# Ledger of designs, part 325: peptides against a protein of PDB entry 3QIS

Target 1, 334 residues: chain A of PDB entry 3QIS
Amino acid sequence: PSLELSRREFVFENVKFRQLQKEKFQISNNGQVPCHFSFIPKLNDSQYCKPWLRAEPFEGYLEPNETVDISLDVYVSKDSVTILNSGEDKIEDILVLHLDRGKDYFLTISGNYLPSCFGTSLEALCRMKRPIREVPVTKLIDLEEDSFLEKEKSLLQMVPLDEGASERPLQVPKEIWLLVDHLFKYACHQEDLFQTPGMQEELQQIIDCLDTSIPETIPGSNHSVAEALLIFLEALPEPVICYELYQRCLDSAYDPRICRQVISQLPRCHRNVFRYLMAFLRELLKFSEYNSVNANMIATLFTSLLLRPPPNLMARQTPSDRQRAIQFLLGFLL

## One batch from the design tools (peptide; made by RFdiffusion4, then SolubleMPNN)

Design b2_p28_8_s1 (from b2_p28_8, 11 letters changed)
Fold by OpenDDE base, seed 3:
Structure b2_p28_8_s1 (fold): chain B 334 residues (1-334), chain A 28 residues (1-28)
Amino acid sequence: as target 1 above (334 residues)
Amino acid sequence: DDEELLKKIREETEKLRKEYLEKKKLEE
């Protein structure tokens, strides 16, 4: 069996978080026999492609003289955004298109990724006093390394870093402030806030706005701004409540005093973000007659975002653990 | 308290936004 491929090199320029890009090519059976094609893993790979890439279809049959269109889809989700932001991974891959009893055909994937504040650590974002797209990539790496070291210091020593005013980290990421301040000002009376989905186009505009500017106002509906906050929290490489405190949050869930002590042990940026979000959500709950938002709904929604199980425990989360996690958050909303 | 934190957050970030927007107007 043999194939002819219309293209073997693919370039995905300016790949962004949550923005789907597609490149298409044709495969043609120029042989005299039917062939089965499939994308196969390279040696030592578990998957035929990186998590941000897919082929559609990824396998199929071709009769003699048949042609099939294959779409190569690039989509950076929350699962790939962090490693692309850091430059640990890149928009580069090699796909192996295999023919049963035939040859391997290699496809080269290349491109560039544009960093996002989504999927960036709270610690790094607190040091970013300008939009992430204005920060040199080399400095992003340094900010992530410095952020890790300061997180460790903050966990070990409750000493306020009395760093000079120019180099002092922000109390919270400007991106979180922009989202929450907008919602606080404009969305407290918004019916079905956090219950109605945003528009995908508006979400992309909000992401691009936060990545490229410090706006006076966030574009889009209150629903889109609210969903952008959820996406931001979901995309964090480490949740607002750090993984190391997860079990202690569950264990303290029915003791409001211990819950506050656990939160006090968070790194400064995480603690400030948590307190800021809780203050906003408590304010939002005062307007429940207008926005149809209640404490149980909010606690259920935000618990999965703020208090994620560590990766090693994720598969073992019990309904009891989930209920304790919700109860922990309720103690800050009520 | 939380009110003092909220005040600090607002003052810091509003200042940062203002400085950023003023800088952008000078680069145009």
Scores: peptide ipSAE 0.621, ipTM 0.953, DockQ to the pose 0.866
Fold by OpenDDE base, seed 4:
Structure b2_p28_8_s1 (fold): chain B 334 residues (1-334), chain A 28 residues (1-28)
Amino acid sequence: as target 1 above (334 residues)
Amino acid sequence: DDEELLKKIREETEKLRKEYLEKKKLEE
């Protein structure tokens, strides 16, 4: 069997977080026999492509003289955004289109990724006083390294960060402040806030706005701004309550004094973001008559975002653990 | 105090936004 491919080189320019890009090509069976095609893993790979790439269809049958369109879809989710922001991964791959009892056809994927504040650590964002798209890529790497070292020093209760010649980190990421300040000003009376989904186009505009500017106003509906906050918190590589404190939060969930002590042990940026979010959510709850928001709904929603189980424990989270996590957060909302 | 923290956050970030927007207006 043999295939003819209309194209073998694909370039995905300006790939962004949550923005789907598609490139299409045709494969034709110019043989006299039916053939089965599939994308196959390279040697030592478990998957036929990187997590941000997919082929549709990824396998199929072609009759003689049949032609099929294949879509190559590039989509950066929360699962790929962090490694692309750091430059650990890139928009480059090689796909192997295998023909059963036939040849392998190689497809080259290339392009560029545009960094996002989504999927960047709280520590790095607290050091980032400019929009991420205005920060040189080399400086993004340095900010991540410095952020890791600061987190470790904070957790070890080592000497307060030398107020050395490095610019003092922000109390919270400017992106969190922009989102929360907008919601505080404009969304406290918004009916069904955090219950109504945002518009996908508005979400993209909000992400692009936060990545490229420090705006006076965030574009989009209150629902889109609210969902953008949820997406931001979900995309954090380290949750607002760091993984090291997860179990202690569960163990303390019914003792408000111990809960406050656990939060006091968070890295400064994480602690400040937590306190800021809790203050906002308590304010939002004062308007429950207008916005239909209640403490149980908010606690349930935000617990999954703020108090995530460590990756090694995700598969083991019991209903009891979830209830303790919710109870922990409720102690800061009530 | 949470109120003191909220005040510091606002003052710091509003200043940062203002400085950024003033700079952008000078680049146009």
Scores: peptide ipSAE 0.606, ipTM 0.951, DockQ to the pose 0.877
Fold by OpenDDE base, seed 1:
Structure b2_p28_8_s1 (fold): chain B 334 residues (1-334), chain A 28 residues (1-28)
Amino acid sequence: as target 1 above (334 residues)
Amino acid sequence: DDEELLKKIREETEKLRKEYLEKKKLEE
């Protein structure tokens, strides 16, 4: 069996978080026998492609003289954004198109990724006084390393090192402030806030706006700005409530004093973001007659974002654990 | 305590935005 491929080299320029890019090519059976094709893993890989790449179809049959279109889809989700932002991974891959009882065909995938404030740590973002697209990649690495060291010092309750000449970190990421301040100003009376989905085009504009500028106003509807906040919180490499405190939050869920004590143990940036979000959400709840937002809805929605189980416990979350997590958050909304 | 934090957040970030926008207007 043999195949003819219309293209073997693919370049995905300016890949962004949550922006789908597609490149298509054709494969043709130029042989006299039916062929089965599939994308196969390379010798040391578990998957035929990196998590941000997909082939559609990834397998199929071709009759003699049949042609099929294959789509190569590049999509950076929350699962790939952090490693691409850090430069640990890149928009580069090699796909192996295998022909059953035939030969392998190699496809080269290349391109560039544009960093996002989405999927960047709260600690790093608190040090970023400029849009992430204005920060040199070399400085992003340094900011993540410094952020890790500050998180560890905060968790260990080490005395804050003396104010060396390094620029003081922000109280909260400017991106969170931009989103929350916008919602506070313009969305408190918005009917069905956090219940109505945003528009995908507006979400992309909001992401691009936050990555490239410090705007006076965020573009898009209140629903899109609200959803962008949810996406931001979901994309954090570590949730606003650090994984190390997850179980303690569940254990304290019915004791408001212990809940506050657990939150006080968060790293400064995480604690400030948590307190800021809770203050905003409590303000939003004062307008429940206008926005139809209630504490149970908000607690249910934000608990999954702010108080995520550690990856090793994700598969073991019980309905009781979920209810405790909701109850923990309710104690800050009421 | 939360009110003081909210005030600090606003003052810091509004200042940062202002400085950024003033700088951009000088680069255009």
Scores: peptide ipSAE 0.611, ipTM 0.952, DockQ to the pose 0.880
Fold by OpenDDE base, seed 2:
Structure b2_p28_8_s1 (fold): chain B 334 residues (1-334), chain A 28 residues (1-28)
Amino acid sequence: as target 1 above (334 residues)
Amino acid sequence: DDEELLKKIREETEKLRKEYLEKKKLEE
């Protein structure tokens, strides 16, 4: 069996969070026998490609002189955004197109990723006084490492945050402030806020706006700005309530005094973001007659975003654990 | 309290936005 490939080298320029890119090529059976093709894992890999890449179709059968189009799709989700922002992973891969009883064909994938404030830690974003696209990639790595060390010191209560550091971190990420301040000003009386989905084009404009500028106003509808806030919270590498406090939040869910004590133990940036979000959501609830938003709906929506189970416990989350997590947030909304 | 935190957040971030927008106008 033998194949002809129309292309073997693929370049994905300016890959961004949640922006699908597609490159297509053709494979043709130039042999005299039918053939089966498949993309196969390299030696020591479990998958035929990295999580941000897919081939469609990834396998198939070709008669003699048959041709099929294959799409290579690059899509950076919440599952790949953090490792691409840090430069731990890159837009580079090698695909192995295997022909049954034939040879392997190698495809080279290359490109560049443009960093996003989505999928970046709250600690790193509090240190970024410029849009992330104006920060050198080398400095992003240093900011993530420094942010991790500052988080650990804060959790251990070992070092008071030196209020005298010449580059004091922001109280909250500027991106969170931009989103929440917009919603506070323009969306409190918006009917079906957080219930109506945003527009995909507007969501991309909001992401690009936050990554490249500090705008006077965020573009798009109130629904798109509200959904962008949800996407931002979902894409955080660590949730607003740190994984280390997850179980304590569940255990305290019916004692409002203990709940407040647990929140006081969060790192400063996480604590400030939590308090800021709760203050906004309480303000939104005052307009429930206009926006059709109630405390149970908000608590249910935001619990999955703010209070995620640690990765090792995800498979073990019970309905009781979910109800306790909702009850924990309700104690800050009522 | 939460009101004092909200005030600090607003003052800091509005200042940062203003400084950024003033800088961009000088680069044009």
Scores: peptide ipSAE 0.622, ipTM 0.953, DockQ to the pose 0.876

Design b2_p28_8_s2 (from b2_p28_8, 8 letters changed)
Fold by OpenDDE base, seed 1:
Structure b2_p28_8_s2 (fold): chain B 334 residues (1-334), chain A 28 residues (1-28)
Amino acid sequence: as target 1 above (334 residues)
Amino acid sequence: EDEELLKEIREEMEALRKEYLEEKRLEE
């Protein structure tokens, strides 16, 4: 069996978080026998492609002289955004198109990724006084390393030693402030806030706006700005409540004094973000007659974002654990 | 305590935004 491929080299320029890019090519059976094709893993890989790449279809049959279109889809989700932001991964891959009882065909995938504040740590963002697209990639790496060291010092209750000439970190990421301050100013009376989905085009504009500027106003509807906040919180490499405190939050869920003590043990940036979000959500709840938002809805929604189980416990979350997590958050909303 | 933090955040962020926008206007 043999195939003819219309293209073998693919370039995905300016790949962004949550922006789907597609490149298409054709494969044709130029042989006299039916062919089965599939994308196969390379020798040391478990998957035929990186997590941000997909082929559609990834397998199929071709009759003699049949042609099929294959779509190569590049999509950076929350699962790939952090490693691309850090430069640990890149928009580069090699796909192996295997022909059953035939030969392999290699496809080269290349391109560039544009960093996002989405999927960047709270600690790093607190050190970014400029939009992330204005920050050199080398400086992003240094900011993540410094952020990790400060988080560890904070968790260990180590007194920061040297006032090295490091610029004072922001109290919260400017991106969170931009989103929350906008919602506070314009969305408190918005009916069905956090219940109505945003528009995908507006979400992309909001992401691009936060990555490239410090605007006076965020573009898009209140629903899109609200959803962008949810996406931001979901994309954090570590949730606002650090994984190390997850179990303690569940254990304290019915004691408001212990809950406050657990939050006080968060790293400064995480603690400030948590307090800032809770203050906003309590303000939003004062307008429940206008926005139809209630504490149970908000607690249920935000608990999955702010108080995520550690990856090793994700598969073991019980309905009781979920209810405790909701109860923990309710103690800050009421 | 939360009111003080909210005030500090607002003052810091409004200053940062102002500085950034003033610089961008000078680059144009």
Scores: peptide ipSAE 0.648, ipTM 0.958, DockQ to the pose 0.876
Fold by OpenDDE base, seed 4:
Structure b2_p28_8_s2 (fold): chain B 334 residues (1-334), chain A 28 residues (1-28)
Amino acid sequence: as target 1 above (334 residues)
Amino acid sequence: EDEELLKEIREEMEALRKEYLEEKRLEE
């Protein structure tokens, strides 16, 4: 069997977080026999493509003289955004289109990724006083390394960060402030806040706005701004309550004094973001008559975002652990 | 304590935004 491919080289320019890009090509069976095609893993790979890439269809049958369109879909989710922001991964791949009892056809995927504040650590963002798209990629790497070292020093209760010649980190990421300050000003009376989904186009505009500017106002509806905050918190490589404190939060969930002591042990940026979010959410709860928001709904929603189980424990989270995590957060909302 | 932190955050962020917007106006 043999295939003809209409194209073998694909370039995905300006790939962004949560923005789907599609490139299409045709495969044709110019043989006299039916053929089965599939995308196959390269040697030593478990998957036929990187996590941000998909072929649709990824397999199929072609009759003689049949032609099928294949879509190559590039989509950067929360699962790929961090490694693309750091430059650890890139918009480059090689796909192997295998023909059963036939030849392999190689497809080259290339392009460029545009960094996002989504999927960047709280520590790095606290050092980032400019929009991420204005920060040189080399400086992003340095900011992540410095952020890791500061987090470790903070957790070890080592000597206060030398107020050395490095610019003082922000109290919280500017992106968190932009989102929360907008919601505080404009969304406290918004009915069904955090319950109504945002518009996908508005979410993309909000992400692009936060990545490229420090605006006076965030574009989009209050629902889109609220969902953008949830997406931001979900995309964090480390949750607002760092993984090292997860179990201690669960163990303290019914003792408000111990809960406050656990939060006091967070890295400064994480602690400040936590306190800032809790202050906002408590303010939002004062307007429950207008926004239909209640403490149980908010605690349930934000617990999954703020108090995530460590990756090694995710598969073991019991209903009791979830209830303790919710109870921990409720102690800061009530 | 939380009110003081909220005030500090606001003051810092409003200053940062102002500085950034002033720089952008000078680049145009």
Scores: peptide ipSAE 0.649, ipTM 0.958, DockQ to the pose 0.844
Fold by OpenDDE base, seed 5:
Structure b2_p28_8_s2 (fold): chain B 334 residues (1-334), chain A 28 residues (1-28)
Amino acid sequence: as target 1 above (334 residues)
Amino acid sequence: EDEELLKEIREEMEALRKEYLEEKRLEE
């Protein structure tokens, strides 16, 4: 069997978080026999491609002289955004198109990723006084490393040794402030806030706005701004409540005093973000007659975002653990 | 305590935004 490929090199320029890009190519059976094609993992890889890449179809049959279009889809989700922001991963891959009883065909994927404040740590963002797209990539890496070290020091209650010339980090990420301050000003009376989805185009505009500027106003509807906040919280590499405190939050869920003590042990940026979000959500709940938002809905929604199970807990969160997590958050909303 | 934090956040962020927007106007 033999295939002809219309293209073997693919370039994905300016790849962004949640922005789908597609490149298409054709494969043709130029042989005399039917053939089965499939994308296969490279040696020692578990998958045929990186998490941000997909081929569609990834397998199929071709009769002699048949042609099929294959789409290469690049999509940076919450699962890939952090490693791309840090430069740990890049928009580079090699796909192996295998022909059964035939040869392998190699496809080269390349491109560039544009960093996002989405998927960046709270600690790093608190050190970014400029839009992330104005920060040199080398400095982003340094900020993430420094942020990790400062988080560990904060958790260990280590006094920072060097009062050195490092600029004071922000109390919270400017991106969270921009979203929450907008919602506080304009969305408290918005019917079905956090229940109605935003517009995908507006979400992309909001992401681009936060990545490239410090605006006076966030573009888009209140629903899109609200969903952008949810997406931001979901995309955090570490949730607002650090993984190390997850179990303690569950264990304390019915003791409001212990809950407050657990939150006080968060790193400063995480603690401030938590307190800021809770203050906003309590304000939003005062307008429940207008916005149809209630404490149980908010607690249920935000618990999954703010209080995620640690990745090492292979065990599915039990219904009891989920209820405890909701109860923990309710103690800050009521 | 939360009201004080909210005030500090607002003051810091409004100052940061102002500085950024003033800088951008000087680049035009």
Scores: peptide ipSAE 0.652, ipTM 0.958, DockQ to the pose 0.847
Fold by OpenDDE base, seed 3:
Structure b2_p28_8_s2 (fold): chain B 334 residues (1-334), chain A 28 residues (1-28)
Amino acid sequence: as target 1 above (334 residues)
Amino acid sequence: EDEELLKEIREEMEALRKEYLEEKRLEE
């Protein structure tokens, strides 16, 4: 059997977080026998493609003289955004299209990724006084490395070495401030806030706005700005409550004094973001008669974002652990 | 404690935004 491919080289320019791109090509059975095709893993890979890439269909049968359209879909989710922002991964892959009892056909995938403040660490963002798209990629790598080292020093209670000419980090990421300050000013009376979904076009505009500028106002509806905050918190590589403190939060969930002591042990940026978000959410709850927002809804929603189980414990989270996590957060909302 | 932090955040971020917007106006 043999295949004819209409194209073998694909370029995905300006790939962004949560923006789907599609490239299509045709495969044709120019043989005299039916054939089965499939995308197969390379010798050292478990999957036929990287997590941000998909082929559809990834397998099928072709009769003689049959043609099938294959879509190559590039989509950067929360699962791939962090490794692409750091430059650890790139928009580069090789697909192997296998023909049963035939040849292998190689497809080259290339392109460029545009970094996002979504999926970047809180520590790195506190060092970014400019929009992330104005920061050189080399400096982004250095900022993530420095941020990791400072988190470790903070956890070890090591005295900061003499503040050499490193600019003082921001109290919180400017991106979180932009989102929360907007919601505080304009959304406290918004009916069904955090219950009504945003518009996908507005979400993309908000992400692009935060990645490229420091605006006076965020574009889009209050619902889109609220959902952008949820997406931001979900995309964080380390949750606002660091994984190291997860179990202590559950163990303290019914003692508000111990809960505050646990939060005081967070790295400075994480602690400030937590306190800032709790202050905003308490303010939002004062307007519950207007916005239909209640403490149980907010605690349930934000607990999954702020207090995630460590990856090694994620499969073992009990209903009791979830209830303790919600109770922990309720102690800061009431 | 939270009121002081909220004040510090606001003052820092308003200054940062002002500086950024002044620079952009000088580039135009």
Scores: peptide ipSAE 0.653, ipTM 0.958, DockQ to the pose 0.909

